# Peptides against a protein of PDB entry 4N78: the designs that were tried, part 38

Target 1, 186 residues: chain A of PDB entry 4N78
Amino acid sequence: HFQVICRLLGYQGIAVVMEELLKVVKSLLQGTILQYVKTLMEVMPKICRLPRHEYGSPGILEFFHHQLKDIVEYAELKTVCFQNLREVGNAILFCLLIEQSLSLEEVCDLLHAAPFQNILPRVHVKEGERLDAKMKRLESKYAPLHLVPLIERLGTPQQIAIAREGDLLTKERLCCGLSMFEVILT
Target 2, 155 residues: chain B of PDB entry 4N78
Amino acid sequence: MAELQMLLEEEIPGGRRALFDSYTNLERVADYCENNYIQSADKQRALEETKAYTTQSLASVAYLINTLANNVLQMLDIQASQLRRMESSINHISQTVDIHKEKVARREIGILTTNKNTSRTHKIIAPANLERPVRYIRKPIDYTILDDIGHGVKW

## One batch from the design tools (peptide; made by RFdiffusion4, then SolubleMPNN)

Design b1_p10_8_s3 (from b1_p10_8, 5 letters changed)
Fold by OpenDDE base, seed 2:
Structure b1_p10_8_s3 (fold): chain B 186 residues (1-186), chain C 155 residues (1-155), chain A 10 residues (1-10)
Amino acid sequence: as target 1 above (186 residues)
Amino acid sequence: as target 2 above (155 residues)
Amino acid sequence: IQSLINEILS
């Protein structure tokens, strides 16, 4: 599903969605969640001493339940605050999953474009075979597929310019060194 | 453009008209030849004249058809070339627009990105020493250690 | 988000 979303939205669409999600998260954090946190801090027992171990686990639990009774009974905490936190969580997860899906798409694009861009895979050489000979063979095999040199030789100046720009855009991907999710988390 | 216009407006229509006119003329010639053969005392001469007219007529029609066909083919070639040029222009514009849109999109998403912190993958140097599975000696958690925490009792 | 959280907690 996320792969389909990434394909449909593209870079521009993803950027717009991410920006809007950040706005929503900001609004939730600075608004409702902040208010609840402040309220909770006010009602939080200032002195919550650890009960004596003699009370046992059940007694300790009851003690904390008693100390936090007012908080637990705060009806709006369960309904509004937790819902807002869920929304924030969902937004974060959505961003993560979109970035992951986008990265996969970008990697696939890079892999598909590689033969056309003179990017050769690292060949696993079986023991005893000359790496150089295999690489030369691969280079020779894929040489006719190199798009930019081909167009530079046969194309018009306009076609050459487009090919070069296209090649650059194909090579430059976010997955190569950029992260959106880190920005979101920061 | 001038050549195409000439073909479309003058040469091809003219050739078509000539062919139609030729048809009418051929019918007249045929009638003449038939009558001449019937009325002539010298049938051999009349037949030779008919053969001559037939040959001339066929040659004329063949010439007209060939000329017309060549003009049509030339017209089609010119039109095909024009279409190819138009297609090339449209493709160029389309590609330019797409590249531009992509650049804009990348700038927009770029503002939402930061460099991946190459977390120094601390090579979790697998401690060479396989820490012998420290026998999880379930040491009974002495909870008494917690007794002093929170009651402010300075021991 | 972390910056916002820090702002809330401060």
Scores: peptide ipSAE 0.078, ipTM 0.726, DockQ to the pose 0.033
Fold by OpenDDE base, seed 4:
Structure b1_p10_8_s3 (fold): chain B 186 residues (1-186), chain C 155 residues (1-155), chain A 10 residues (1-10)
Amino acid sequence: as target 1 above (186 residues)
Amino acid sequence: as target 2 above (155 residues)
Amino acid sequence: IQSLINEILS
């Protein structure tokens, strides 16, 4: 599903959706969640000491559950605050999955374009084979497929310009070194 | 363009008309040959004349068909060439537009990106002095303070 | 988002 969404929206569509999601998240965080958090902070136990580690994780958990039992059982927290937090979480997950899907698409594009851009795959060298010989063989094999040099030789100036721009756009992908998700999380 | 126009408007219609006229003429020639054969005392001569006219007529028709066919083929070649040129032009424009759109899209998404960094993990340091467990006295919490915040809808 | 959370927790 996310792959289809990425294909449908493209870079521009994805950008718009992510921007809008950030607005929604901001609205949720600065609105209802903030109000509940402030209120909860006011009603939090003033003295809550960390229990001894000798009680183990279950004992410590039970202690905190007991200390916060009244707060946890408050119905509106489950219905409104936690729901909003789930929405925020879903938005974050959506952004993550979109970025992952986009990265996959970009990687696929890069892989498909590689033979046409003089990008050779890493070759496994078997015992007794020379890496240099294999690389030369691959270079020779794919040399006729190099698009930009081919168009530079056979194409019109306009075609050459388009080919160069297209080549650059093909090579420059977000997956190579950029992250949207990190920006969103910050 | 001028050549194509001449083919479409003059040469091909003219060739078609010529074939039609040839058809009518052939009918007249056939009638003549039939009558000549019937009326002639020398049937052999009349037959040879008929053969000659038939050969001439066939040659004429063959010439007309060949000329027309060549003109049609030429027309098709010119049209094919025009279509290829048009396609090339459209493709160039389309590619230019697509590249522009892509650049715009990349600018828009680019503002939402940063360099990939290795996530810094924060190590939680346990306090050196574990506080002694204090006897917990539970106080009731007044939740009425939250009445103005939630809409109270149960999902 | 982390910035917003920090603002909430401040």
Scores: peptide ipSAE 0.066, ipTM 0.730, DockQ to the pose 0.028
Fold by OpenDDE base, seed 1:
Structure b1_p10_8_s3 (fold): chain B 186 residues (1-186), chain C 155 residues (1-155), chain A 10 residues (1-10)
Amino acid sequence: as target 1 above (186 residues)
Amino acid sequence: as target 2 above (155 residues)
Amino acid sequence: IQSLINEILS
């Protein structure tokens, strides 16, 4: 489960894994895949025009089969090139799934931290209730849980510093505006 | 520290020794009282004397035990306080280290991130009422500034 | 990745 992996690795572990995967992808793309693409480009017909529609679907298929005969018969294409492409695809998917799982975990962390950070949930107002009154009640209910202000009042300077830093780290998450996957795709 | 050392090295051992010595002395007093009662022609006087010695002995032992007990309790309180302070220090260090590690980790992963192209498609219609609690606006942190720091993957 | 692909296709 990707969520478990994310929890186990943390930010640092995920970063390391992502970097290594990028290296693998780069190696595959610049190495074997590039070579096969170059080879394929060399064997591609210089002029491959769309056959006339009069040939029908079978005729068109036969035409392209004939034009691409050398490519289709290239045994290494199926065994090596496509496998490498699959590996690249798997790596990309892995990165995507990790990021998604990480985002979910971050969202959960944010939700758990919200009462302690003066972040109030969206309140469903029942008919007849004043939104303002309900919000004030919620504010009053959660006011004692505001951790940073509480520590600022009761804590030592060191504790206050740690609390502020912790609060900042809790608030600043990747899911708030950052994407690893976009970087990977770029 | 000096107080704890004095308790551990002098007062408590001294109290224990005093209690032991008291035991030995009490045995002597008991023997004396027994012999005095047997040999005395005035049994009533001897009995009253024995009662006096018994009361004195009990008071002495009670005092020694109380003093020793208080010193032990004081010692334990000081030690407990020291342990609490040590625990607090360790916790502080641990938290500092954890925060630092987290910052490092975030920098590392941040190198691999870019700002999401959030197409502002859904205008969150901010409800017009200004007095609403400051909506936590998640400010996207641009870690791309860190891209130039370290072995960033130049895409 | 897109950059790498573009390099391959160039």
Scores: peptide ipSAE 0.059, ipTM 0.716, DockQ to the pose 0.032
Fold by OpenDDE base, seed 3:
Order: structure tokens, then sequence, then C-alpha cells
Structure b1_p10_8_s3 (fold): chain B 186 residues (1-186), chain C 155 residues (1-155), chain A 10 residues (1-10)
């Protein structure tokens, strides 16, 4: 589903969706969540020290449960606050999954374009074969597919310009070194 | 353009008219040959004349058809060339627009990106003094209050 | 998001 969404929206659509999601997250965090957090802070125990490790995990858990009893029993926390936090979480996950899907699409595009851009894969050399000879053979095999040089030789000036721009756009991808999710988390 | 116009308006219609006129003329010639053969006392001579007219008629029709065919082919070639030029122009415009849209899109998404970097974990500062051991009565914790909060998403 | 959280905690 996320792959389809990425294909449908493209770069521009993804950008718009992410911006809107950030606005929603901001609204939730600064609105209802903030109000509940303030309320929770008021009812939070003033003094809550770390219990001794001798109590073990169950005893420590019970201690904290007792200290936070009023918070746990707060009905609106479950119904409203947690729901809003869930929405924020869903938005974050959505952004993550969109970025991952986009990266996959970009990698696929790069791989498909590689033979046409004089980008050769790493070749495995079998025993008895010379790496240089194999690479030369591979280069010779794909030489006719190099699009930009071909168009530069045979095309009109306008076609050459378009080919160069297209080549550049094909090579430049977010997956090469950029992250949107890090910006969202910041 | 002038050549195409001449072909469409003058040469091809003219050739079609000529061919039609030839048809009419051939019918007249055929009638003449038939009548001549019937009325002539020298049947051999009449037959030879008919053969001559037939040969001439075939040659004439062949010439007219060939000329017309060549003109039609030439017209089609010119039209095909024009269509190719139009296609090229449309493609150029389309590609230019697409590239422009893509550049705009990339700028928009680009502002939402940063270089990939591994974030350092925040150092947690522990309190200096642990609480003195006080006997705590263990009570079982009921977590049923949380049963309605989480909905698992199966991806 | 971290910035927003920091604002809430301030």
Amino acid sequence: as target 1 above (186 residues)
Amino acid sequence: as target 2 above (155 residues)
Amino acid sequence: IQSLINEILS
C-alpha cells in the first residue's frame, strides 16, 4: 500500500502530506496532549525516589504502581490522551513507512537506469578469468546503451539538453544520503 | 507546404480525372473497335487495328495509374514527415513541462530532508542516593485497565 | 517533534 501511495503522490505529493501530518502532530501535542500532561504533572507525586534493588522487579513495579495510582485510574487518560498519542504515533509511523517505500522505489529506478548511464555492476570473477577482460567485455556490451553520449552525437540541441537534465534527475535521489524522517523527529 | 497543396489540390485530382476520362474514352474505343470489326470486309485488318488500340490503351492506363500512384505516395510521405515534426514538437514541450514539474517537486521535498546521521543516545543521570530500604507490602497489580488501549496493527 | 516535546516540558 505504501509503495502505491509513493508512486501516486510523487515527491510533491509526499512533501505535502508530510507537512500536513506535521501540522496535525503539532496541533495534537500543543493542544489536548499538553493539557493532559499539565494535569498529570499536578497530580504527580512530588517525591518519588528509586526504590532499592533488593525489592526485585515485582516489588519495584508495585512501588511505582502505587505512586502512580491516581494517574492510572484517571479515566480520561485512557480514552482521550492515549488516543491522541496513538494518532501521533500513527503519523510518525506513516512518515517512516513512506520514506522507506520511497527509498525502495528510488533504488529500483537507479538500478534500472544504471545500464544507460555507464554504471556497471560489480562483477564476480571465476577462477581462471581475468577481471580486466571481463570488465572490458561488459563495458563493450553496454556501450551502445549510454543514452547521453548517444543523444549528444545524434540529437538536436534541445534533445541533448533534455537528456542531460533527465540524466541528472535520474542520478540524484534522496536515498543517496538524505533522510526526511530525521527531520520529522527533530 | 506548397508542394503538398499542389499535390492535394491539383495533381491528384487531376490524375483521378484523367483516369476517369480514360475510362470513358476506352469505352468509346471499345465500341469503335467492335463496330469496325463487324462492318469491315477485312476482318484481319480490323483485328490488327483492335490489337493496336488495345496495346495503346493499356499503355496509357498504366502510365496514368503509375503517375497517380507516385503522386499519392509522395503526398503520404510529406504528410508523414509533417506528423513526425509535430510529434517531435509536442514531445519536446511535454518533456520540458515534466522536467520543470519534477524540479519543483524535488525542491519542495528537499526542504524536508537532512543528511543521514546516527543520533547519539542521551546519557541518563542516575540519582546519587538510593532510597533507604523500607518494607513494602506486595499487592498484585491488575493491568486489565489497559486492555482496551492498544489495538494491534497487522502489517 | 522533539522540539515540540521540549516546548511542552518547558
Scores: peptide ipSAE 0.051, ipTM 0.725, DockQ to the pose 0.030

Design b1_p10_8_s4 (from b1_p10_8, 7 letters changed)
Fold by OpenDDE base, seed 3:
Structure b1_p10_8_s4 (fold): chain B 186 residues (1-186), chain C 155 residues (1-155), chain A 10 residues (1-10)
Amino acid sequence: as target 1 above (186 residues)
Amino acid sequence: as target 2 above (155 residues)
Amino acid sequence: LQDLIDEILS
């Protein structure tokens, strides 16, 4: 689903969706969640010491349950606050998954374009073979597929310009070193 | 352009008219040959003359058809070339627009991006006094007390 | 007849 969304929206659509999600998240955080957090801070126990580890996990859990009883019994916490937090969480996850899906798509594009851009993978060398000779053979094999040089030789000036721009756009991708998710987390 | 116009307006219509006229003329020639054969005392000579006219008529029709066909083919080639040029122009414009749109889109999304940074590990502050290690005793934990907290799945 | 032939060949 996320892959399809990425393909459908493209860079522009993704940008718009991300901006709107950020606005929604900001509104939730600064509005409802902030108010609930303030309220929760007021009812939070002033003194909550770490219980002795000797009580074991069940005893420690019961201790904290008792200390947080007022918070747990706050009905609006479950119905409203947690719902808003879920919405924020879903928004964050959405952003993460969109970025991952986009990165995969970009990598695939790069891989598909590589033979046409003189980007060759490292070839496995068997014992006794020279890497240089094998790479040279590979380069020679794919040399006719180099798009930009081919168009520069045979194309019109306009076609050459378009080919160069297309080549640049193909090479420059977000997955090469950019992250949207990090910006969202700030 | 002038050549195409000449083909469309003069040469091809002219050739079609010529071919149509040839049909009428051939019918007249056929009638003549038939009558000549019936009326002639020398049937052999009349037959040879008919053969000669037939050959000539066929040659003329073949010539007319060939000329017309070549003109039509030439017309189609010119039109095909024009269409290819038009297609090339449209494709160029389309590609230019697409590249521009892509650049704009990339700028927009670029505003929402930053360089990938290595995650800084948060320094965990250890408590100053380590409690004495107590022997681990496995005790079952009942989490049912948490069933009313949040919107989790009740099993 | 010759005139007809010439007309056909024209």
Scores: peptide ipSAE 0.008, ipTM 0.676, DockQ to the pose 0.004
Fold by OpenDDE base, seed 2:
Structure b1_p10_8_s4 (fold): chain B 186 residues (1-186), chain C 155 residues (1-155), chain A 10 residues (1-10)
Amino acid sequence: as target 1 above (186 residues)
Amino acid sequence: as target 2 above (155 residues)
Amino acid sequence: LQDLIDEILS
């Protein structure tokens, strides 16, 4: 699903969605959640000592339940605060999954473009074969597929410019060194 | 452009008219040859004359058809070339626009990105010495130590 | 004429 979303939205669409999500999250955090947190801090027992272990697990649970009774009974906490926290959580997860999906798409694009951009994979050489000879053979094999040099030789100046720009855009991907999710977490 | 216009407006229509006129004329020639053969006392001479007219007529029609066909083919080639040029221009514009849009989109999303902190993944140097799994002796957690550590969140 | 015919047919 997220892969499809990434494909449909593209970079621009993803940017817009993420910006809007950030606005929503900010609004939730600075508004409702902050207010509830402040209220909860005010009603939080100032002194909540751990009960003696002699009370056993049920007794300890009852103790904490009693100490937090006012908080637990606060109906708005369950209905509003937790819902807002869920929304924030969902937004974070959404951003994470979108970034992961986008990264996968970008990697796939890079892999597909590699033969056309003179990017050769490191070939696992079996023991005893000269790596250099194999690499040269591969280079020779894929040399006719190098798009930019081909267009530079055969194309018009306009086509050459477009090819170079396209090549650059293909090589420069977010997954190479940029993270959106880290920005979202800050 | 001038050549295409000449083909469309003058040469091809002219060729079509010429063929039509030729058809009419050939019918007249055929009638003449038939009558001449019937009325002539020298049938051999009349036949030879008919053969000559037939050959001439066939040659003229063939020439007219060939000329017209070549003109039509030339017209089509010129039009095909024009279409290819237009297609190339459209493609160029389309690609330019797409590249521009992509650049804009990338700038927009780029604002939402930061450099990946390559946290030096501390090479988890596998400790050379596989520390012998220290037998997890479950020491009973004496929870009594926690009895005094209950300083509630003094807000 | 024959030459012309031959040329057209070629």
Scores: peptide ipSAE 0.009, ipTM 0.678, DockQ to the pose 0.005
Fold by OpenDDE base, seed 4:
Structure b1_p10_8_s4 (fold): chain B 186 residues (1-186), chain C 155 residues (1-155), chain A 10 residues (1-10)
Amino acid sequence: as target 1 above (186 residues)
Amino acid sequence: as target 2 above (155 residues)
Amino acid sequence: LQDLIDEILS
């Protein structure tokens, strides 16, 4: 589903959706969640000491559960605050999955374009084979497919310009070094 | 373009008219040959004349058809070439527009991106001295302070 | 006739 969404929206559509999601998340965080957090901080137990580690994680969990029982049982937390937190969580997950899906699409595009852009795959060298010879063979095999040099030789100036721009756009992808998710988490 | 126009407006219609006229003329020649054969005392001569007219007529029609066919083929070739040029132009425009749209899209999404960084995880250091368990005294929580925040609906 | 036709069609 996310792959289809990525294909349908493209970069522009994804950008718009991400911006809107960020607005929604910001609104949730600065609004209802912030208010509840402030209120909860006021009603939090003033003295809550860490239990001994010898009680283990279950015992520690039970301790904190007991300390916070009244807060956790408050109906408004479950209906509003926790719901908003779930929405924020869903938004984060959505962004993550969109980025992952987009990265997959970009990688596929890069892989498909590689033979046309003089990008050779890493080749495993078997015993007795020379890496240099194998690379040379691959270069020779794919040399006729190099699109930009081919168009530069045979094409019109306009075609050359388009080919160069297209080549650049094909090579420059987000998956190469950029992350949207990190921005969203900031 | 001038050549195509000449073919469409003059040469091909002219060729079609010529074929039609040829048809009419052939009918007249056929009638003449038939009557000549019937009325002629020398049937052999009349037959030879008819053969001559038939050969001439066939040659004429063949010429007209060939000329017309060549003109039609030429017309089609010119049209095909024009279509290819138009297609090329449209493709160039389309590609230019697509590249532009892509650049705009890249700028927009680029604003939402940063360089991939390895997240620094803070190591939680366990305190050296474990705090002794203190007796937990439960104090009642006043929830009235939350009345102004939520809608108060229990689900 | 055939020769003539061939000539015309050539």
Scores: peptide ipSAE 0.008, ipTM 0.682, DockQ to the pose 0.005
Fold by OpenDDE base, seed 1:
Structure b1_p10_8_s4 (fold): chain B 186 residues (1-186), chain C 155 residues (1-155), chain A 10 residues (1-10)
Amino acid sequence: as target 1 above (186 residues)
Amino acid sequence: as target 2 above (155 residues)
Amino acid sequence: LQDLIDEILS
């Protein structure tokens, strides 16, 4: 699904969606979540000492339940605050999945473009074959597919310019060194 | 353009008219030949005359058809060439627009990106055989250049 | 063909 979304939206669409999501997340964090956190901090017991281990797990749980009783009983926390946190989480996950899907698409594009850009795959050398000879054969085989040099020889100046720009755009992908998710997390 | 116009407006219509006129004339010639044969005391002469007119008529029609056909073919070739040129122009424009759109889109999304902290890739022990690394010099797209353009979320 | 036509017309 995310792959399809990436294909449909393209870079621009993805950017728009991510920007809007960031706005939503920011709004949630600075608004409702912040307010609830502040409220929770106010209601939080000032002194919450670790109970003695002697109380055992049930006793410790009961202790914390008692100390946090007011917080747990705060109905709005469960319904509103947690829901907002869930929304934030979903937004983050969405961004992550979109980026991953986009990266996959970009990798696929790079792979598809590779033969046309004089990018040769790593050749598995069978035992007894010279790597150099095999590489030369591959180079020779794919040489006619090199688009930019071909167009430079046969094309108009305009076509050459377009080909070069296209080649550059094809080579330069986000997956090569850029992360959107890292920006989202900052 | 002038040649195409001449073909469309003058040569082809003219050829069609000529062919039509030839039809009318041929009918007259046929009538004449028929009557001449019937009325002539010298049937052999009349027949030879008819043969001559027939040959002439066929040649004339053939010439008219050939001329017209060639003009039509020429017209079609010119039109085909024009269409090819238009197609090329449209394709060029389309590609230019697409590239531009892509650049814009990339700028927009680029604002939302940061350089991946390349963890110090462990020294990939270069296998001794220097595979001529087709230096895919991944020039990192320095999107920082775009930081100054637009409402960059200053984190 | 044109040559033939010309020949016929000549």
Scores: peptide ipSAE 0.011, ipTM 0.663, DockQ to the pose 0.004

